Peptides against a protein of PDB entry 1MQS. Designs and how they scored, part 7

Target 1, 223 residues: chain A of PDB entry 1MQS
Amino acid sequence: ILKMLFLNKDLNNNDNITTITDDIFNQQEIIWKVLILDIKSTATISSVLRVNDLLKAGITVHSLIKQDRSPLPDVPAIYFVSPTKENIDIIVNDLKSDKYSEFYINFTSSLPRNLLEDLAQQVSITGKSDKIKQVYDQYLDFIVTEPELFSLEISNAYLTLNDPKTTEEEITGLCANIADGLFNTVLTINSIPIIRAAKGGPAEIIAEKLGTKLRDFVINTNS

## One batch from the design tools (peptide; aimed at target 1 E117 L119 Y139)

Design b1_p10_4_s2 (made by RFdiffusion4, then SolubleMPNN; from b1_p10_4, 6 letters changed)
Fold by OpenDDE base, seed 3:
Structure b1_p10_4_s2 (fold): chain B 223 residues (1-223), chain A 10 residues (1-10)
Amino acid sequence: as target 1 above (223 residues)
Amino acid sequence: SKKLNLNDYI
């Protein structure tokens, strides 16, 4: 998250948030930016950072993407939002209206190819592609609750998985979503975990799906 | 994080 707030520059990750922000603040001129969030990413940011951390990272103001926002044509903007068609359309509209000087776009999870193509196409039509400085998948589709504990905040997951009326298709779909969230978390940690799950239930299904995703990722990165 | 290149998808 801090890396994103510093425009994806390399940061020393061995230090705590306060040390990192203090060191950067003291060594470099701070670039003031606007942070654009959605409901989900707001929860993610709030679980990890304090208001003072945002300030030290050069965030002057933060707003929801769906809110009416005043133009700040001389100020760069960081978007940290869910990879949805709606958010893409809003970003493109902001680009068309010259709402900000520069656009640093960060999606909370993987952007599907069809949406990436849509974004690219819409941006090309505007003729303002030069204002798009970065597009990243950040893989931060989770909420940190405690040290060494996090949540994917999937509504009614326990109920869905334990309701006898839930279809196999629904269970499989939910398990896939959970595995995707866990995969994103693993990528953020930058370490391949040992996966442990209870046998004979949804946890095993999730573990298997996650294992497959991780194996595929390792193969694709080494190729 | 993964950097995406928009030019590859135009």
Scores: peptide ipSAE 0.243, ipTM 0.859, DockQ to the pose 0.688
OpenDDE base, seeds 1, 2, 4, 5: peptide ipSAE 0.235, 0.211, 0.262, 0.235; ipTM 0.857, 0.844, 0.858, 0.856; seed 4 fails the geometry check

Design b1_p10_4_s3 (made by RFdiffusion4, then SolubleMPNN; from b1_p10_4, 3 letters changed)
Fold by OpenDDE base, seed 3:
Structure b1_p10_4_s3 (fold): chain B 223 residues (1-223), chain A 10 residues (1-10)
Amino acid sequence: as target 1 above (223 residues)
Amino acid sequence: PVKLDLSDYI
């Protein structure tokens, strides 16, 4: 995923995400990009990356492919989407409308030959094939699963937390909702957990809120 | 990752 976010350049794979992003930040000029996702690829990204990793990788804006998006004709775009006819048509429409300066297309899995031919044909008709810089099959059509993993089923939580247009109040509200969901889960399993969260982001805020709720609950139940 | 070339399919 990180390789894709850095336009498929070679990265030192032996380093953690933080070390990689820090090294690139210090050695190379950051190219700011737009990231276009679908529902499936959003889940994949969310399972691998932490909050602010997109920003560290030079992603200034991210959006869903089916959403109405403002034109950014001077900004390069990375598509990371499912290999479907619908997504191909949207990409071609974005190309026709000069929505972005450059197009880096990454499919989550193998694009069938018939769809690749369709993409090529439609692009040729536009006369703007020079704007398509890359087309890749990434083979990242999965969600990282761990033992004892669960979901709170909060729609677009990752996108909301990483959208630069989201207000602090909205983030705080979402973190509170997540903490409430986790608290309810803890009560359901009837066990007090050890809480682990990454520092410096929403996860820390959520962990603090959850810790407070649990402490208050224990005090109130023992009184 | 596998790089695809559109020119091969036009």
Scores: peptide ipSAE 0.240, ipTM 0.843, DockQ to the pose 0.316
OpenDDE base, seeds 1, 2, 4, 5: peptide ipSAE 0.215, 0.199, 0.054, 0.203; ipTM 0.840, 0.830, 0.690, 0.830

Design b1_p10_4_s4 (made by RFdiffusion4, then SolubleMPNN; from b1_p10_4, 3 letters changed)
Fold by OpenDDE base, seed 3:
Structure b1_p10_4_s4 (fold): chain B 223 residues (1-223), chain A 10 residues (1-10)
Amino acid sequence: as target 1 above (223 residues)
Amino acid sequence: PVKLDLSKYI
């Protein structure tokens, strides 16, 4: 996801989201852009990124693809949307209308050949194909299934995390182990989850670690 | 991520 937000440039994946965004923000000129989402991709983004992360990635505004959006002809746009005929038609309409300066299109999952051909055909008719800078399949299709409760069978995890005598190092280590277990579970079921965690506790730490692992995996696997 | 080339389909 972060890679996409930085126009699919290579990023150092060894750091957490905050570190990555901070480093990029400090080292490179930020390209301000619009992020166009749908309901599904909004859930995906919201599960792994905070508002501040979007800002640090240069997202000045985000909107739903079906919303009436104001023209920003001097601003590049990132689309991160489901591979549907409806979304393709809207993107093409936005192109026709010179809604944005550049179009970086990212589909949440694989775009079928017939839809790709349709997109290509419609874009060709507009005569504005030069504005389409990128088209990617991101393979970030988060199927929101109610997660079944499962256990990693880690002995005394609750006690360790809640004991005031437990050191931060021990907590961090345990959280890393839990995140590894969750990551392996995700890979086993071959489904990327929406991550939700309570704030201010070990769950948030685990969620962050897991999110990083998942993002790194997706980026590395789909490269 | 898989980059798609529209030019192949135009």
Scores: peptide ipSAE 0.233, ipTM 0.838, DockQ to the pose 0.446
OpenDDE base, seeds 1, 2, 4, 5: peptide ipSAE 0.223, 0.053, 0.061, 0.220; ipTM 0.844, 0.660, 0.707, 0.840; seeds 2, 4 fail the geometry check

Design b1_p10_5 (made by RFdiffusion4)
Pose (drawn by RFdiffusion4):
Structure b1_p10_5 (pose): chain A 223 residues (1-223), chain P 10 residues (1-10)
Amino acid sequence: as target 1 above (223 residues)
Amino acid sequence: SVSLTKNSAF
């Protein structure tokens, strides 16, 4: 999360510290930025970061994508928002409106090609595609409550999975999401683990789903 | 037409 607030800096290069000392912060000399969150993404940040931490990272203000936000045409913007048609539209609207000097679009989970092309087509007919400095799938779609406790914030799962009423489609969709939440966690750990799961029920479906996802990930790296 | 480059943090 902090690496993102630094425009995904330090990326594409060297350095293995963990929570930047101030003397180094003065090495790059950092400028204030607007931080745009949405309901879901605010729940992720406010769980691990205090307001003081945000300022210390160069974040002047933070507001939701849906609020009426007064312009700051000369100030950078970092969007950390859900990969939704609704949010993408607003980024396009803000982009046109010239709400901010720059855009650093960061997606909470992962943006589908479906929507990447959408955002891209809209932005293309603006003379301002040049202001979007970066677009990143951050893979931080979970909340870390205690140091080693995390949640996918998918309430009422035992019910949805065992309710006879539930479709054989709603179940597949739910498992697909849980598979993603885990995948989001696994990528954060930066370790491709061995999947072990109890057979017979949802845990297996999710295991085999996550297995396939992690399988492709390993492939679409080297070959 | 302009395409957008999208990246991953991982």

Design b1_p10_5_s1 (made by RFdiffusion4, then SolubleMPNN; from b1_p10_5, 8 letters changed)
Fold by OpenDDE base, seed 4:
Structure b1_p10_5_s1 (fold): chain B 223 residues (1-223), chain A 10 residues (1-10)
Amino acid sequence: as target 1 above (223 residues)
Amino acid sequence: MKELELKSMY
């Protein structure tokens, strides 16, 4: 998250957020930025950072992507939002209107190819592609409640997985969502674990899906 | 080597 707030520059690996922000604050000129969030990413940011941390990272203002935002044509913007068609359309509209000077786009999870193509096409039509400075998949669609604990914020996951009335399709869908969340978490930690799961249940389904995602990722990054 | 254990609670 901090790396994103500093425009994905390399940061010194310190365990303390305060130390990192203080070091950067003291050593470098602060680039003031606007942070655009959605409801989901707001929860993610709020779980990890305080308002003071955002300020130290050079965030002047943070707003929801769906809110009416005042133009700041001389200020760079960091988008940290879900990879949805709606958010893409809003970003493109912001680009068209020259709402900000530069656009650093960070999606909370992997942007599907079709949406990436849509984004690229729309941006191309605007003729303002040069303002798009970064497009990143941050893989940050989870909530950190404690330093060593996170939540995927999937409502009623336990109930759904354990309710005898739940259909196989519902279980499979939920397992896919969980696997996606775990995948993002693993990538954030930057360590690929050995996955262990009991056979014959949702855990196995999740493990298989997660394993596939991780394998695909490793193959794609080594290529 | 880090391990991720997935537990289903029934």
Scores: peptide ipSAE 0.086, ipTM 0.755, DockQ to the pose 0.022
OpenDDE base, seeds 1, 2, 3, 5: peptide ipSAE 0.074, 0.084, 0.083, 0.084; ipTM 0.707, 0.741, 0.738, 0.767; seed 5 fails the geometry check

Design b1_p10_5_s2 (made by RFdiffusion4, then SolubleMPNN; from b1_p10_5, 7 letters changed)
Fold by OpenDDE base, seed 3:
Structure b1_p10_5_s2 (fold): chain B 223 residues (1-223), chain A 10 residues (1-10)
Amino acid sequence: as target 1 above (223 residues)
Amino acid sequence: MKKLELSSMF
């Protein structure tokens, strides 16, 4: 998160920012910027950062993406939002209207290829691609509830997985979503987990999907 | 964190 707030510049300090210290803020050039969030990313940010930390990172204003926001054409903007068509359309509309000077786009999880292509196409049509300075997948689609506890904030997950009326397709889809969230969490923690799951249920499906994603990731990063 | 290159698509 802090790296994102500093426009994904290499923070001169050791790759392992494990502790928010005043030294991190003092070593960086403060660029004043706006932070645009959605409901989900607001919860993520609020779980780990205080308002004072945002200010120290140069965030003067934070707003919800769906709220009416005043134009600040001379101010750079950081978007940290869910990878949805709706959010992409809003970002492109903001770009088209010159709402901000520069656009630093960060998705909470991996942007699907079709949505990336849609973003690229829409941006191309605007003729303002030069204002988009960066696009990142952040893999921060979880809430930290305690220092060693996180939540994927998937509503009714337990009910859906245990309701006899839930279809196999719905269960499989939910298991995929859980596996994606766990994958994102693993990438953020930067530690390969040992996966243990009970056999013959949703837990096994999740474990298999997660295991596949992790293997694919390791293969693609080592090649 | 993964950087996405939009320039490759323009």
Scores: peptide ipSAE 0.131, ipTM 0.783, DockQ to the pose 0.086
OpenDDE base, seeds 1, 2, 4, 5: peptide ipSAE 0.063, 0.066, 0.065, 0.062; ipTM 0.695, 0.700, 0.710, 0.711; seeds 4, 5 fail the geometry check

Design b1_p10_5_s3 (made by RFdiffusion4, then SolubleMPNN; from b1_p10_5, 8 letters changed)
Fold by OpenDDE base, seed 4:
Structure b1_p10_5_s3 (fold): chain B 223 residues (1-223), chain A 10 residues (1-10)
Amino acid sequence: as target 1 above (223 residues)
Amino acid sequence: MKKLELKSMY
């Protein structure tokens, strides 16, 4: 998150920043910028950072993407939002209206190729592609409840997975969502775990899906 | 090496 707030610049060698210290903020040049969030990403940010932390990171204003926002054409903007068509359309509209000077787009999870293409196409049509400085998948689609505890905030997951009336398709779909969330978490932690799961249930499905995602990722990053 | 154990919480 902090890396994102500092425009994804390599925060010096302390990959092990487990603690938000004043030292992190002192080492970085502060660029004043606006932070645009959605409801989900707001929860994510709020779970980890305080308002003062945002200020220290150079965030002058933060707002919801769906809210009416005043134009600040001389101020760069960080978007940290869910990878949805709606959010993309809003970002593009903001671009069209020259709402900000620069656009640093960060999606909370992986942006599907079709949406990326849509974003690219829409941006291209505006003729203002130069204002899009970054597009990143941040893999931060989770809430940190405690320093070593996170939640994927999937409502009724337990009920859905254990209700005999739930269809296999629903279970599989939910398992995929959980696997995606875990994948994002693993990438954020930057450590590939050994996965253990009980056989014959949703845990196994999740483990398999997650394992596949991780393997694919490793293959693609090492190539 | 970190371990991820998937458990169902009843």
Scores: peptide ipSAE 0.060, ipTM 0.686, DockQ to the pose 0.022
OpenDDE base, seeds 1, 2, 3, 5: peptide ipSAE 0.025, 0.026, 0.026, 0.009; ipTM 0.630, 0.629, 0.629, 0.446

Design b1_p10_5_s4 (made by RFdiffusion4, then SolubleMPNN; from b1_p10_5, 7 letters changed)
Fold by OpenDDE base, seed 5:
Structure b1_p10_5_s4 (fold): chain B 223 residues (1-223), chain A 10 residues (1-10)
Amino acid sequence: as target 1 above (223 residues)
Amino acid sequence: MKELELKSMF
């Protein structure tokens, strides 16, 4: 999160920022910027940062992407939002209207290729691609509830996985979503997990899906 | 995090 708030610049040699210290903020040039969030990313940010931390990171204003926002054409904007068509369309509309000076786009999870292509196409049509400074997958689609505990905020997951009326397709779909969330968490923690799951249930499906994603990621990053 | 390149998509 902090790296994103500092426009994905390398925060000096302490890759292991385990503690938000004032020293982190003091070492960076403060660029004043707007932070644009959705409901989900707001919960993510609020789980780990206070408003004062945002201010120290140079965030002048934070707003929901769907809210009416005043133009600040001389101020750069950080978007930290879910990878959805709706959010892309809003970002592009903000670009078209010159709502901000620069656009730093961060998705909470991996942007699907089709949506990336859509974003690229729409941005190209605007003729304002130069204002898009960064586009990142942040893999921050979880909430930190305690220092060693996170939530994927998947509503009714337990009920859905244990209801005899739930279809295999729904279970498989939910397991995929859980595996995606776990994958994002693993990438954020930057540690290779040992995956253990009970056999013959949703846990195994999740473990297999997660294991596949991690293997694919490692192969694609080492190539 | 992963940086995405928009320019390579045109």
Scores: peptide ipSAE 0.116, ipTM 0.741, DockQ to the pose 0.086
OpenDDE base, seeds 1, 2, 3, 4: peptide ipSAE 0.107, 0.089, 0.105, 0.088; ipTM 0.741, 0.721, 0.733, 0.753

Design b1_p10_6 (made by RFdiffusion4)
Pose (drawn by RFdiffusion4):
Structure b1_p10_6 (pose): chain A 223 residues (1-223), chain P 10 residues (1-10)
Amino acid sequence: as target 1 above (223 residues)
Amino acid sequence: AKDLTEELHS
């Protein structure tokens, strides 16, 4: 999360510290930025970061994508928002409106090609595609409550999975999401683990789904 | 993270 608030700095280069000392902050000399969150993404940040931490990272203000936000045409913006048609539209609207000097679009989970092309087509007919400095899938779609407790914030799962009423489609879709939440966690750990799961029920479906996802990930790296 | 910037601007 902090690396993102630094415009995904330090990326594409060297450095293995973990929570930047102040003397180094003064090495790059950082400038204030607007931070745009949405309902879901605010829940992710406010769980691990206090307001003082945000300022210390150069974040002047933070507001939801849906609020009426007064313009700051000369101030950078970092969007950390869900990969939704609704949000993308607003980023396009803000981009046109010239609400901010720059855009650093950061997606909470992962943006589908479906919506990447959408955002891209809309932005193309603006004379301002140049202001979007970066677009990143951040893979932080979970909440870390205590140091080693995390949640996918998918409430009422035992019911949805065992309710006879539930479709054989709603179940597949739910497992697919849980498979993603885990995938989001696994990528954060930066370790491709061995999947072990109890057979017969949802845990297996999710295991085999996550298995396939992690399989492709390993492939679409080297070959 | 995955960078989509070039794909957006293409």

Design b1_p10_6_s1 (made by RFdiffusion4, then SolubleMPNN; from b1_p10_6, 4 letters changed)
Fold by OpenDDE base, seed 5:
Structure b1_p10_6_s1 (fold): chain B 223 residues (1-223), chain A 10 residues (1-10)
Amino acid sequence: as target 1 above (223 residues)
Amino acid sequence: ITDLTDELKS
């Protein structure tokens, strides 16, 4: 989330929010931005960040995507919204109207191919693709329900993993996706976990993949 | 997180 607020620049993931924001504040000129949210992302942001954190990240204004928003043509905007047709249309409309100077689009979950194509087509028609600086998805691969419990909210994961008709490739693919989600979760909570998984099944595969990702990340960040 | 920027502009 902080990475998003700093336009997906590389951040030191080993520090807490305050340290990160302070370091960036001291080292770089703050870029003032508008943050556009939806109901889901608002809940997430509110649970993780304080108002002061947003300010330190350069977020001066935050609003819901469906709300009427004043044009700020000289101010870059960060969208953090669900990947829906409705939100895409609103973003495109904002682009058409030159509502902001730059568009940093971060979808909370995976953007379906059809919606990506739709977005691309609409943006192309506007002739203002240069104003779109970033498009990211899968920012929230997990939902925290309790302090020690979260869900990746992968549809039919249990059924897929336990269906005898599921191919090895499908299992491997799903395990990879789960591992990616867990990896992102670990990075988000900024804590390297001890991984425990049942042996002899998909959980072991996931654990192995996650372990590899974490090791690679640690090595790459410390190198 | 997946960067889709290039795909959008291609």
Scores: peptide ipSAE 0.399, ipTM 0.928, DockQ to the pose 0.485
OpenDDE base, seeds 1, 2, 3, 4: peptide ipSAE 0.397, 0.396, 0.406, 0.390; ipTM 0.928, 0.928, 0.929, 0.926; seeds 1, 3 fail the geometry check

Design b1_p10_6_s2 (made by RFdiffusion4, then SolubleMPNN; from b1_p10_6, 5 letters changed)
Fold by OpenDDE base, seed 1:
Structure b1_p10_6_s2 (fold): chain B 223 residues (1-223), chain A 10 residues (1-10)
Amino acid sequence: as target 1 above (223 residues)
Amino acid sequence: PIDLTQELKA
């Protein structure tokens, strides 16, 4: 999330949020930006970041994507929203109206190919593709609802894992996706967990995959 | 996060 707020520049991941924001604030002039959110991303941002963190990251104003927003044609905008047709249409409309100077688009989850193509087509028609500086997806694979509870919000995960007709390959693929989401969660909260999973099922597969990812990460960051 | 910037502009 912090990386997104700093326009996806490389940050020193070994430091806590405060150290990162302080270092950047002291080393360079702050670039003021607008942050555009939806309901889901708002919940995530509120759970992970404090108001002071947003200010230190140069976020002057944050608003919901569906709200009426004042034009700020000289200010860059960061979008952090769900990959939906509705949100894409709103972003394109904002682009057409020159609502902001630059567009940094970050989708919370994976952007389907059909929606990427739709976005590309609409942007091409506007002739303003140069204003779109970045497009990222798969930022948030989890939603924090309570301090001790979060969800990856994977559609039909329970049904897929419990359907006897589901193939081993499908289960393995889904488990990999879940492990990726959990890994991103661990990185976001900056705390390595003790993993507990039921034995003899998909949960064990997920735990193993997550453990491997965490070990690899620790080895690579300490080297 | 995955960078889709080039794919969008292509």
Scores: peptide ipSAE 0.462, ipTM 0.935, DockQ to the pose 0.542
OpenDDE base, seeds 2, 3, 4, 5: peptide ipSAE 0.407, 0.475, 0.372, 0.417; ipTM 0.923, 0.937, 0.915, 0.926; seed 3 fails the geometry check

Design b1_p10_6_s3 (made by RFdiffusion4, then SolubleMPNN; from b1_p10_6, 3 letters changed)
Fold by OpenDDE base, seed 1:
Structure b1_p10_6_s3 (fold): chain B 223 residues (1-223), chain A 10 residues (1-10)
Amino acid sequence: as target 1 above (223 residues)
Amino acid sequence: PIDLTEELKS
């Protein structure tokens, strides 16, 4: 999330959010930006970042994507929203109206190919593709609902894992996706967990994959 | 996060 707020620049600091924001604040001129969210991303931002963190990251104003927003044609905008047709249409409309100077688009989850093509087509028609500076997806594989409770919100995960017709390859693939989501969660929270999983099922596979990812990460960051 | 910027502009 912090990387997104700093326009996906490499943050070569393994320190906590406060240290990272302080270092950047002291070393670089702040670029003021508008942050555009939806309901899901708002919940995530509120759970992970403090108001002071947003300010230090150069966020001057944050708004919901569906709300009426004042034009700021000289200010760059960061979109952090769900990959939906509705949100894409709104972003394109904002682009057409020159609502902001630059567009940094970050989708919370995976952007389907059909929606990517739709976005590309609409942007091409506007003739303002140069204003689209960045497009990222798969930023958030989890939703924090409570301090001790979160969900990956993977569609039909329970059904797929419990369907006897599901192949081993499909289960392995889904477990890998879940492990990736959990890994991203750990990185976001900046706390290494004790992993507990039921034995003899998909949960054990997920736990093993997650453990491997965490070990690899620790080794690579300490080297 | 996956960078889709170039793919979008292609």
Scores: peptide ipSAE 0.463, ipTM 0.938, DockQ to the pose 0.536
OpenDDE base, seeds 2, 3, 4, 5: peptide ipSAE 0.417, 0.473, 0.404, 0.441; ipTM 0.931, 0.939, 0.929, 0.936; seed 3 fails the geometry check

Design b1_p10_6_s4 (made by RFdiffusion4, then SolubleMPNN; from b1_p10_6, 4 letters changed)
Fold by OpenDDE base, seed 3:
Structure b1_p10_6_s4 (fold): chain B 223 residues (1-223), chain A 10 residues (1-10)
Amino acid sequence: as target 1 above (223 residues)
Amino acid sequence: SIDLTDELKS
């Protein structure tokens, strides 16, 4: 999330969010930006970042994508929204109206091919493709439901892990995917957790995989 | 995250 707020620049600091924002604030000139969210991304941002963190990242104004927003033609905008037809149409309308100077689009999940093609076609018709500086998707592999509870939203995970017909290879593969999602969550929060899991089942496998990923990450970042 | 910028402008 912080990477997105800094226009997807690489952040080499492994400290907590506050330390990272403080370091960047002191080292570089702040580019002031508008942050455009939807309901889902608002929940995510609110669970991970404080208002002061947004300010230190150069976010001067944040708003919901469906709300009426005033034109700021000299200000770059960061969109962090769900990949839906509705949101794409709104972004294109904002582009047509020259609502912002530059458009940095970050979709919360995977953008389907048909929607990418639709976005590309609409942008092409406007003749203002140069204002779109970045398009990213799959930014979040999880959904925040409560401040201390989140879901990876993997379909049929419970059934797959508990079905006696499921092969060991399938279980191992699913556990790896879950561990990847958890790892991404940890990186998003920018805090190394204490991992606790029940012994003798898939949870232990996932915990071991996640632990390995975290250890490898720490080693690679300190090198 | 995956960068789709080039695909959009292509």
Scores: peptide ipSAE 0.425, ipTM 0.931, DockQ to the pose 0.501
OpenDDE base, seeds 1, 2, 4, 5: peptide ipSAE 0.285, 0.270, 0.274, 0.281; ipTM 0.898, 0.892, 0.894, 0.896; seeds 1, 5 fail the geometry check

Design b1_p10_7 (made by RFdiffusion4; failed a check: a repeat of another design)
Pose (drawn by RFdiffusion4):
Order: C-alpha cells, then structure tokens, then sequence
Structure b1_p10_7 (pose): chain A 223 residues (1-223), chain P 10 residues (1-10)
C-alpha cells in the first residue's frame, strides 16, 4: 500500500528496506497528492494505516470517488478504487473535468480487459489520455485485521454454500471470488505455495480453482 | 485510438 502511495516508485529498480527512513524520503523529495478511495478500498486502508501515516507518505487529502470533490488542478491524484464500471466512468469524468494535474489509477483487485478497453476507449476521445501516468492492478483485495489474520470480507458464506436454495451457479461464482481473494493474498506473499485442501466440499473447488490460477501465473512468466 | 497500458504490482 505504501509503495503505491509513492506512485508505485522504487518499482523497476533496487532497494530492500521496509518502511522508508526520513533521510531517504528527503532523497527523492516528495510532493503532496490527493488520494481517492472508494467504500471498499477505504476499508482496506483504514485497517492498516492511520491518517498520520498517510500525511507522512505525502497524502494531503483523501476522499471517496463518489463524493463531490472540489478541484485541485495542480495537484497529483492517486486513485485506489475497485475495478467497476461505475468507478471507471468517474475517473473518465474527473479526467475530462481536469480535477487533478495527473492520474495514477490503482485498482483494488484487478481490472478486467473488458473494462480496460472500456476506460481506454472513453479516454481516447479526450485530448487528455496523456495525463494518466499509470494504471495498476494492485492485488490488495482483502483486509488484514491482526498481524496474521485476514478476511475476504465475504460475509455469510457457510450459509450461501450450504443453503439448498442457492443455485449451482451462485456457488460457482462464490468459489471463484474466494479463489481470487486467496490469489490476491498469495501474490502479496510473493511465494507460490503448495495447495493442500480437504476433499469433497467447497475448499476443494476453491483449491482447484486457485490451483489453475496459480498455474497460469507461473506459465505466463517463462516459456 | 489510444490504448492504455496496464501494469501489475507483482
């Protein structure tokens, strides 16, 4: 999350520290930025970062994508928002409106090609595609409550999975999401683990789903 | 037409 607040800095280069000392912060000399969150993404940040931490990272203000936000045409903006048609539209609207000097679009989970092309088409007919400095799938779609306790914030799962009423489609969709939440966690760990799961029930489906996802990930790296 | 470049943090 902090690396993102630094415009995904230090990326594409060297450095293995973990929580930047101040003397180094003065090495790059950092400028204030607007931070745009949404309901879901605010829940992710406010769980691990205090307001003081945000300022220390160069974040002047933070507001939700849906609020009426007064313009700051000369101030950078970092969007950390869910990959939704609704949010993408607003980024396009803000982009046109010239709400901010720059855009650093960061998606909470992962943006589908479906919506990347959407955002891209809309932005294309603006004379301002040049202001979007970066678009990143951040893979931080979970909440870390205690140092080693995390949640996918998918409430009422035991019910949805065992309710006879539930479709054989709603179940597949739910497992697909849980498979993604885990995948989001696994990428954060930067370790491709061995999947072990109890057979017969949802844990297996999710295991095999996550298995396939992690399989492709390993492939679409080297070959 | 302009294509946007998308990246991953991982």
Amino acid sequence: as target 1 above (223 residues)
Amino acid sequence: SVSLTKNSAF

